# Ledger of designs, part 151: peptides against a protein of PDB entry 6NYY

Target 1, 212 residues: chain A of PDB entry 6NYY
Amino acid sequence: KHFEQAIERVIGGLEKKTQVLQPEEKKTVAYHEAGHAVAGWYLEHADPLLKVSIIPRGKGLGYAQYLPKEQYLYTKEQLLDRMCMTLGGRVSEEIFFGRITTGAQDDLRKVTQSAYAQIVQFGMNEKVGQISFDLPRQGDMVLEKPYSEATARLIDDEVRILINDAYKRTVALLTEKKADVEKVALLLLEKEVLDKNDMVELLGPRPFAEKS
Target 2, 212 residues: chain A of PDB entry 6NYY as posed
Amino acid sequence: KHFEQAIERVIGGLEKKTQVLQPEEKKTVAYHQAGHAVAGWYLEHADPLLKVSIIPRGKGLGYAQYLPKEQYLYTKEQLLDRMCMTLGGRVSEEIFFGRITTGAQDDLRKVTQSAYAQIVQFGMNEKVGQISFDLPRQGDMVLEKPYSEATARLIDDEVRILINDAYKRTVALLTEKKADVEKVALLLLEKEVLDKNDMVELLGPRPFAEKS

## One batch from the design tools (peptide; made by RFdiffusion4, then SolubleMPNN)

Design b2_p25_2_s2 (from b2_p25_2, 7 letters changed)
Fold by OpenDDE base, seed 3:
Structure b2_p25_2_s2 (fold): chain B 212 residues (1-212), chain A 25 residues (1-25)
Amino acid sequence: as target 1 above (212 residues)
Amino acid sequence: MEITEEELEKALSEEFDKYYSNYNF
């Protein structure tokens, strides 16, 4: 208990007990977080969910805590599943509300950053090729891009393709698991905080063995 | 739209992995 609370304070900051969400906002947050949680549950390479909360904290209106794997190397497939998990909130909002919030926009930004990193840094795209560009450090005056305008256009196009692929994969998953997203969202609205045991009770055991 | 250098720098940041482990709405 005390150790978990200490970790929560470090991760989420202080609870904003003064920030009262309107019922509709709270509902949006619950379905958003449920989208992340369910996507992470059913994606093989996503880190296992430890806790999900819709209690507003210093950094946001909700949060999810995952068990980090001590992994320094990621495959393309692993990064795709991480992208899909990150898109889970946005996709849930689309499925249930037909609208996108600022939280969903931030998730799209993060996915975009991941996509560029995969293509430009890790050379994980067949069309762009096995390239790794060193980006200028923060504060360096970059006078010229290390690649041609044609390469820049190709990178942008392939980033869009990768994001769209992750998005479609997430839409397919959460559409199939729509009832599970709703169960998690409704329980979040009731309990405000769910742990792994709550998820197991709602959805059954995670279909992937936790790598110890 | 062409990615800005700032956007590209952010993309290469290790912050994605940190965020994934501790997601904030």
Scores: peptide ipSAE 0.020, ipTM 0.505, DockQ to the pose 0.119
Fold by OpenDDE base, seed 4:
Structure b2_p25_2_s2 (fold): chain B 212 residues (1-212), chain A 25 residues (1-25)
Amino acid sequence: as target 1 above (212 residues)
Amino acid sequence: MEITEEELEKALSEEFDKYYSNYNF
């Protein structure tokens, strides 16, 4: 308990007990977090879900917490599933509300950054080839790209393809599991916080063995 | 979903965020 709370404070920040979500906002957050949770549940290479919360914290209005793997090396398949999990909130909002929030937009930014890293830094794209370039940091003056304009265009195209593939995969998954997303969202609205056991009770056991 | 050119440019200009197993809304 105390250790988990400490981790939650580090990750999510302090609970904003003074921040009261309006009913419609709370509903949006619940379905957003349910999207992340369900995507992570049914993606083999996603990290195991530990907790889902719609209690506002320093970094957001809700969160899904996963068991961090002490993993420093990721496969292309693992990164794809992580992208899909990241898109889960956005896709859930689209499926249930036909609109996206600013939170969903931030998730898209993270996915985009991941896609660029895979292609430009990790050399995970056959068309672009085995290139590894440093991406500019926020505030860095990018004077010149270390690659040609043709390569830049190719990178952009392949990034779009990768993100679209992850998006389509997430849409297919959460459409198939739409009833599960609904169940999780409704239970979140009731309990505000769910753990792994709540998810098992609601959805059944996760279909993948937890890698210890 | 289509990624806008602006979103792509922004992603290139920003530091790649460390992937965390914690997703915040």
Scores: peptide ipSAE 0.021, ipTM 0.566, DockQ to the pose 0.200; fails the geometry check
Fold by OpenDDE base, seed 2:
Structure b2_p25_2_s2 (fold): chain B 212 residues (1-212), chain A 25 residues (1-25)
Amino acid sequence: as target 1 above (212 residues)
Amino acid sequence: MEITEEELEKALSEEFDKYYSNYNF
């Protein structure tokens, strides 16, 4: 309990119990978080879900906590599944509400950054080639790109392809698992916080063995 | 400079850990 709370505080910030979500907002957050949770549950290379919460913490209205493997190396497939998991909230909102919130936009930003990193920093794209450039940090005035405008366009195109592929994969998954997303969302609305055991009770055991 | 697989892993891990360890809505 104390250790979990400490981790939650580090991860999500202090619980803002004073921030009461309106019922509709709470519903949106629940389905958003359920999307992340379910995507993570059914993606092989996603990190195991530890906790999902719709209690506002810090700047977030909800969060999903995963146990990251101390893995320093990620394959393209692992990164794709992580992208899909990140898109899970957005896709859930789209499936259930036909709209995208600002939270979903933030996830898209993260996915976009990941895609650029994969293509530009990690050389994970065959068309772009094995290039590794330092991506400008947010706020750095990039005066000059280390690559040609033609390369920049190619990068942008391949980033879009990668994101779209991840998006389509996530849509397919969460559409297939739509009932599970709804179950998780409804249970979140009831309990506000779910742990791994709640997910197991609701969805059954995770299909993928947790590599301890 | 051949980015070692380890360096790539570390960079990915650090970046992913920053972004993915906590999905904050």
Scores: peptide ipSAE 0.021, ipTM 0.467, DockQ to the pose 0.067; fails the geometry check
Fold by OpenDDE base, seed 5:
Structure b2_p25_2_s2 (fold): chain B 212 residues (1-212), chain A 25 residues (1-25)
Amino acid sequence: as target 1 above (212 residues)
Amino acid sequence: MEITEEELEKALSEEFDKYYSNYNF
């Protein structure tokens, strides 16, 4: 109980009990969070869902909590599934509402950062090659890039390709699972908070064995 | 709260630019 509440505060911040969402906003948040939850459920290398909530908190209007894997090394396939899970909210909004909200901007930033890290830091792109450069941190003045402008353009192109591939994969998945996204969103609108057991009851057991 | 395709492209460009601008500082 106390540990779960502490994790909730770290991830979501303090509950904004004074922030009343309009019914349409609450609906948008429910489908956004359902998109994350369902993408994470059906992607093998995504972290297992622990909790999903549409109760507004300090950092957002909703959140999903996942059990992090105790691993320090990630494959390209694992990072792709994590990108798809992160895009799940945005893709859900597109599928159900034909629009994207500002709630998806932070997810897009995270996906963009992950794509750059894969290509520039981890050397996971064959066209760019097995290179590893330090990514600038916010506030670090890096005066010169350690690579040519031609390499910079190539990196940008390959980042866009990787993000687009993750996006298309997420669209295909959530389109196939559209009925499941709807079920989760509707149950979120009713209960405001779902746990792993609610998801199992609604969707059946997760199709991937939890690698302990 | 709606983002247009143009706003999305701009946001992506801005994130790219931030990544690059941190190299230009």
Scores: peptide ipSAE 0.009, ipTM 0.405, DockQ to the pose 0.082

Design b2_p25_2_s3 (from b2_p25_2, 9 letters changed)
Fold by OpenDDE base, seed 2:
Structure b2_p25_2_s3 (fold): chain B 212 residues (1-212), chain A 25 residues (1-25)
Amino acid sequence: as target 1 above (212 residues)
Amino acid sequence: SLITDEELEKALSEEFDKYYSNYNY
């Protein structure tokens, strides 16, 4: 309990128990978080879900907590599934509400950052090639790009492709699992917090064995 | 397409701008 609370504080900040979401907002958050949760549940290389909450915290209106693998090396497949999981909230909102909230935009930003990192830093794109450029850290004055403008355009194009592919994958998944997303969302609206056991009870065992 | 090209472009542009702004400053 104390350890989980500590992790929750790190991830989500302190619970803002004073923030009462309006029913429609709460519904949006529930479906958003359900999208993340279900995407993570059915993606092999996604981290296993530990907890999903729609209780507002300092950093957001909801969150999904996953057990990160102590992994220093990620495959392209792993990164893709992580992208899909990150897009799960946005896709869920689109499927159920036909709209995208600012929360979904933040997820898109994260996905975008991941895509750039994959292409520019990790050399994971065939068209761009096996390049590894140090991405400037926020605040670093970088005088010149280490690549040409043509390469920059190519990178941008390939980033878009990668994100779109991840998005389409997520759409396909959550469309297939639409009923599960709804089940999770409805249960979130009831319980506000779900753990792994709740998910197992609701959806059945995660189809992918937790690689210990 | 569920992501409007416009939203994706905006997100990409923002990240790109961050990436580029760090190079231009």
Scores: peptide ipSAE 0.021, ipTM 0.495, DockQ to the pose 0.114; fails the geometry check
Fold by OpenDDE base, seed 4:
Order: structure tokens, then sequence, then C-alpha cells
Structure b2_p25_2_s3 (fold): chain B 212 residues (1-212), chain A 25 residues (1-25)
């Protein structure tokens, strides 16, 4: 209980119990969070789902909480599935509403940062090569790039490819599982908070063994 | 220059439209 609450505070911040969402906003949040939840459920290398909520918190109007892995080293496949999970909310909004919200834009920023990190810091792209450069932090003035403009363009191109691949993978997954996304969203609108057991009852057991 | 969020959003939207159109037909 205390550990879960601590994680909730880190991920979502404090509950904004005074914030009342309009029905249409609440619906959008439910489908957004359902997208994250379902993507995470059916991606092998995604972290196990702990909780999904549409109760507004300090950092957002909803969240999907996953069991953090005490893992400091990630494979390319793990990072890809994490990107797909992060795109799940955006893709869900596009599938169901044909539009995206600001929440989906924030997720896109996270995916973009992850893609650059994979290519520039982790050397996970063969075309760019085994390079490792520190990425500027948000707000840092980048005075000089440690690589040529040609390399910068190549990096940007490969980042786009990686993000597009993750996006297509997410679209394919959530299109296949569209009915599941809707089931989760509708149940969220009813219960506001779902746990792993609710997801198992709704979707069946997660098709991948949880790494203990 | 680094890809902008707007450029990325546009690219993703175009890819979505293409994919979705192909799926519906």
Amino acid sequence: as target 1 above (212 residues)
Amino acid sequence: SLITDEELEKALSEEFDKYYSNYNY
C-alpha cells in the first residue's frame, strides 16, 4: 500500500479531487488511458500493469501505472515496446475520435526523447553507428553538436523511422484489439480506477509471463 | 535542426491516415 501510493505520487502526482471533468473530457481520458493499458497488456516487453485511472492528478487527467522494473539496462526490443505503450493513448484517441489531445502530445514528446536516446546515446542504430553523445537536458542551451550536420540529419531521419515503426506497431495492435480498448474505456468510465485483476477479468490473463 | 513536435505530429497523422485507409478497404 505505501509503496503503491509512493509510485502513484511519482507518476501521477496528488489527486485533484476538486477537478471535475466534463463528460466528453472524461470519455477522452478513458479511451486515452485504455489505449495505454491495452498496449501494455499485449506487448511482451512492456512492464506489468498495476493500475489505470481516469481520476485527475497533478501531472494529468488520467494515468496507467506499471510495475517499475528494477532494471537499468534495456534492450532495443524492450525500448520499442515501451515506446508503443507510450503511444497507446494517442493511437486510441485517433482510432476512436479521429483527433488527439494535449495529453497525447506530451506522450509524443516522451517517445521522441526515447528515440533520440536510443540512436544518439545508446548506439542502437546501425546506420548512425556506435556513437554515444550526451543529450541536452530540457532547458539547456546546446552550443555545439558533437557531430556533423550530415550526421544530425541522419539521426533525425532514423529517429523518424523508429517512431513511425513504433507508431505503426501500436496502430496495428490497437486496431486488432479495438474491442478490448473499448471494453477497458467503458469500464473506466464506470469504475474510474481499474487494477490488474479487473483487466484479467475483462481481457483474460496477460499473454506473457510476468518476470518476477 | 531537431525534428519539431509539429512535424512529427504531421508525419504520424499522415501515416495513421494511410494505415487506416488501407485497413478499411
Scores: peptide ipSAE 0.008, ipTM 0.423, DockQ to the pose 0.057
Fold by OpenDDE base, seed 3:
Structure b2_p25_2_s3 (fold): chain B 212 residues (1-212), chain A 25 residues (1-25)
Amino acid sequence: as target 1 above (212 residues)
Amino acid sequence: SLITDEELEKALSEEFDKYYSNYNY
């Protein structure tokens, strides 16, 4: 409990008790966070959900907290599931409301960054090949791209494909689990905060063994 | 795809630009 609260403060910041969400906004946040939570629940390589909240904290209107796996190496499959989990909020909003919020855009940015990293840094794309370029750090004057314009276009195309694949996977998952997303969202609207036990009670045990 | 190719292209372009701009910065 204390450790979780400490991590929550580090990740989420201080509760913005002064930020009163309108009912429709709160509903949107609930379904958004439910999308993340449910996607993470049913994706094998996603980090286990610890907590999901629709209480505004720091810069976010809601958040999901996960137990990070203490791993230094990630497989392509693991990164894909993480991308899907990250897209879960956006996909949920689309499924339930047919609209996308700014929160969903931030998630898309994160997914895009991950996709570029996979293709450019980790060499995880067959078409681009086994290349590893250092992503420019913010502020580094890169005078010349280490690859041709043709390679840049290829990278962009493959990033798009990867994100689209993750998106489609997430859509398929959350469409199948639409009722579960709604259950989580409704319970969030009631309790504002859910933990792993709430999720187990609501959805049943996570179908994947927690790797210790 | 619920993500319009345009939205994805924009996000990709922005990250690409960041990737490239971060190379350019």
Scores: peptide ipSAE 0.021, ipTM 0.533, DockQ to the pose 0.130; fails the geometry check
Fold by OpenDDE base, seed 5:
Parts: structure tokens; C-alpha cells; sequence
Structure b2_p25_2_s3 (fold): chain B 212 residues (1-212), chain A 25 residues (1-25)
């Protein structure tokens, strides 16, 4: 109990009991978080869901908590599934509401950062090549780019391709699992917080063996 | 599309600028 509360504070911040969401806003948050949760449930290389909440905490209106994998090395496939899971909230909003909210902007940023890292840091793109450039840290003065303008344009093009591929994959998945997203969203609106057991009851056991 | 070309371009531009502005050699 105390450890879970501590993790919730680190991930979500302090519960803001004073932020009363309007019913329509709360509905949007529920479907957004359900999108993340369901994407994570049906993606093999995504981390297992521990908890999903639509109770506003810190700067977030909702959150999904996952069991971190004890690994330091990630494959391209694992990183793609993580990108898809991150896009799950935005994709859910589009599928159910035909619009996206400002809440999805942070997810898009994270996906963009991951795509750049895969291409320029991890050498995971054949067109750019097996190269690794150090990504600038916040506060560092960028004096010169370590690559040509032609390479910069190629990187941008390949980043767009990778993000679009992850997006299309997420749309296909959540469209197939649309009924499951709705079940999770509706139960979130009722209970505000769901755990792994609630998800198993709603969706059945996760189709991937938990790597012990 | 969930990500408009404009939104994607903006996000890419912002990350690109961060990538280029913070390059610690």
C-alpha cells in the first residue's frame, strides 16, 4: 500500500481533489487512458499494465501505470510497440470522438523523441545507416551538427515514416479492439481506478506470457 | 488523421530544434 502510493506520487503527482472535471472532459480522459491500457494489453512487447486511473494528479488528468521490464537493451520491435502504446490515447480519442485534445500533445512528443533516438542514436534505420550521434542534452550549446544537411533531411523523412507506421499500427489495433476500449473506458467512468485484475475480468487474460 | 501533417511537422520541428540546439559535443 505505501509503496504503491509512493509510485503513484512519482508517476502522477499528488491527487488534485480540487480539479473537478466536467462530465465530457472526464469521458475524454477515460477513453484516452483506455486507449493506452488496451494498446498495452494487446502489444506483445509492451509492459504489463498495473493500474489505470482517471483521477487527476499533478499535471495529468489521468495515467496508466505499467510494470517496468528489467532490461537495458531494447529491440526495434520493442521500441515500436512502446511507441504504439504511447499513441493509444490519441488514437482512442480519434476513433471515438473524431477529434484529438491537447492531452495527446505530450504523447506525440514522446513518440517523436523515441523515433529520433532510434534513427540517429541507435542506428536502427538502414537508409540513415548504422550510425550513432549523441543527442543533445537540455542546456547544451549546439555548435555544429555532426552530419550534413542532406543527412538531416533524410533523418526527418525517416522519423516521419517511423511515426506514421506506429500510428497506422495503433489505429489498426484499437479499431480491431474498439469494443474492448469502450469496456475499459466505461468501467473507468464508474470506478475511476482499475487494476490488472479488473482488466483480466473485462478482457480476459493478457494474450502474452509474462516473462518471469 | 490523428496526427495532422501540421502537428507532426510542428512536433518534429520542436524536437529537431532541441536536438540541434542541445548537441553536447
Amino acid sequence: as target 1 above (212 residues)
Amino acid sequence: SLITDEELEKALSEEFDKYYSNYNY
Scores: peptide ipSAE 0.019, ipTM 0.517, DockQ to the pose 0.130; fails the geometry check

Design b2_p25_2_s4 (from b2_p25_2, 8 letters changed)
Fold by OpenDDE base, seed 2:
Structure b2_p25_2_s4 (fold): chain B 212 residues (1-212), chain A 25 residues (1-25)
Amino acid sequence: as target 1 above (212 residues)
Amino acid sequence: MEITQEELEKAMSEEFDKYYSNYNY
């Protein structure tokens, strides 16, 4: 309980119980969070879902909480699944509403950062090569790039490809699982908060054994 | 604000450029 609350505060900030979403906004949030939840449920390397909520908090209108593994090393496949999970909300909105809201901007930023890190920091792209550059911290004026303009363009292209691939993968997944996203979204609209047990009851057991 | 898929792709590109542009200065 205390640990979960602490994580909730870190992820979502303080619960704003007084913030009442309009029904359509609440619906959008429900489908957005359902997208995250379902993507995480059916992606092998995604962290297991602990909680999903559409109760507005300081940093967002909803959130999905996952049990992070104390993992310091990530494979390319793991990072891809995390990207897909992060895109799940946006993709859900696209599938169900044919539109994307500004609520997904932070998710896009995270995905972009992850893709960039994979290519530039982790050397996970064969075209760019096994390069590892320290990315400037936000706000640091880097006067000189450690790579050529041609490399910069290549990085840009490969980051876009990676993000697009993750997006397409997420679209395929959530399209296949569209009924499950709907079920989760509808239950979220009813209960506002779902836990792992609710997800199991709704979707069945997660297809992937929780690697303990 | 609702954005189209094209606008999304553009936004993703712009965000990337923003992160990358901080390296170009």
Scores: peptide ipSAE 0.018, ipTM 0.441, DockQ to the pose 0.082; fails the geometry check
Fold by OpenDDE base, seed 1:
Structure b2_p25_2_s4 (fold): chain B 212 residues (1-212), chain A 25 residues (1-25)
Amino acid sequence: as target 1 above (212 residues)
Amino acid sequence: MEITQEELEKAMSEEFDKYYSNYNY
């Protein structure tokens, strides 16, 4: 209990007990988090889900916690699945409510950063090629881009393509698993917090062998 | 070395981020 609470504090920040979500907001958060959870459940290269919560904490109205793989090298496929999982909340909101809230902005930022890194830093794009550009560190003066404007435009286009591909993949997945997303969301509204065992009970065992 | 509570929380957060991936809404 104390350890879990400590982890929750570190992940979620201090419980802002003062943030009373309206019922409709709580519903939105539940479906958002369910989207993340279900996407992570059915994506092979997603990290294992540990916990999902709709209790407002720190900077978030809800969260999904995953155990990262102890790996320093990621494949393109792994990064794609992570992007899809990150988009899961936004896509869930779209599927169930036909709208996207501001809560999904941070997810989109993360996805954008990941896509950019894949293309510019990791050389994972065929059109841009096997090129790694040193990206200025956060806080460094915007040094001149080490590439032409034409290359910059190409990068921007390929980033958009990659994000769109991840988005479409996520839409397809969560549409297929729409009933599962709803089950998770409804259970979240009841329990506010779900763990891996709750997910197994609700959805069955994760279809991918957990790498020991 | 006396670490302030804020420094501890920051260090814990950074360390936690190494071991856990969090997707916050």
Scores: peptide ipSAE 0.020, ipTM 0.444, DockQ to the pose 0.053
Fold by OpenDDE base, seed 3:
Structure b2_p25_2_s4 (fold): chain B 212 residues (1-212), chain A 25 residues (1-25)
Amino acid sequence: as target 1 above (212 residues)
Amino acid sequence: MEITQEELEKAMSEEFDKYYSNYNY
């Protein structure tokens, strides 16, 4: 108990008990976090969910905590599932409310960054080719891109394709699991915090063996 | 959607496990 609370403070910051969300805002947060949680639950290469909360903290209105695997090498499939999990909140908002809030902007930024890294750093795109560009370190004047304008356009196009593919995959998953997203969201509105056991009770055991 | 050099550098420098281990709404 004390150790978990200490970890939560380090990760999420101090609870903003003074920040009272309007009921509609709280509902939006609940469905957003439920989208992340459910996507992570049903994606094979997503990290296991430890905790999901809609209690506002210093950095956000809600959060999800995962148990990262000690892994140094990632496949395209693993990175795709992580992108899908990151898009889960935005997709949930679209499915349930037909609108996207500003809270989903940070998720899109993260997904965009991941997509560029896959294509430019890891050479994971067939059209761009097996390239690895060392980007100038923070503070180096970016004088010239190490690639042509044509390559830059190609990279941008392939990034959009990758993000759109991840988005479509997430839409398909959360549409199939729409009832599960709603169950999680409703329970979040009641309890404000869910753990892995709550998720197992709601959704059944995670369909993927957790490597202990 | 244009990514800034700073954003790309951030993506390259961040460990994926740490990057996705916590999500803040």
Scores: peptide ipSAE 0.022, ipTM 0.520, DockQ to the pose 0.108
Fold by OpenDDE base, seed 5:
Structure b2_p25_2_s4 (fold): chain B 212 residues (1-212), chain A 25 residues (1-25)
Amino acid sequence: as target 1 above (212 residues)
Amino acid sequence: MEITQEELEKAMSEEFDKYYSNYNY
């Protein structure tokens, strides 16, 4: 309990008990978080869901808590599934409302960071090549790019392709599981907080063995 | 709260430019 609350404070910030969401905002958040939760449930390499909440906290209107895998090495497939899970909120909003909200901006930034890192740092793109560029740390003055302008354009194109592929994969998944997204969203609107057991009751057991 | 697809594409491009130009994420 105390440790979980401490983690929740680090991830979500302090509960803003005074922040009352309008019914339409609350609905949007519920479907957004349901998208993340369902994508994570049906993607093999996504982190297991522990908790999902639509109670506003210091940094966001909702949050999902996952059990992070202590993993030092990631495959391209694992990183793709993580990207898809991160896109799940935005894709859910698109499927159910035909619009995107500002709630998805931080998720898009995370996906962009991941895609860039895969291509530039991890050498996971065939067109760019098996190259790892030393990226300056946050706060370092970047005097010169370690690659040509032609390479920069290629990287930009391949990053967009990778993100679009992850987006299409997420759309396909959540379209197939549309009824499950709705079940989770509706239950979130009722209970405001769901745990792993609630998800099992709604969706059945997660189809992937938890890699301990 | 709503963002158009065009606004989103612009935002994505701006983020890409930040990463590629300044390595700031």
Scores: peptide ipSAE 0.019, ipTM 0.448, DockQ to the pose 0.095

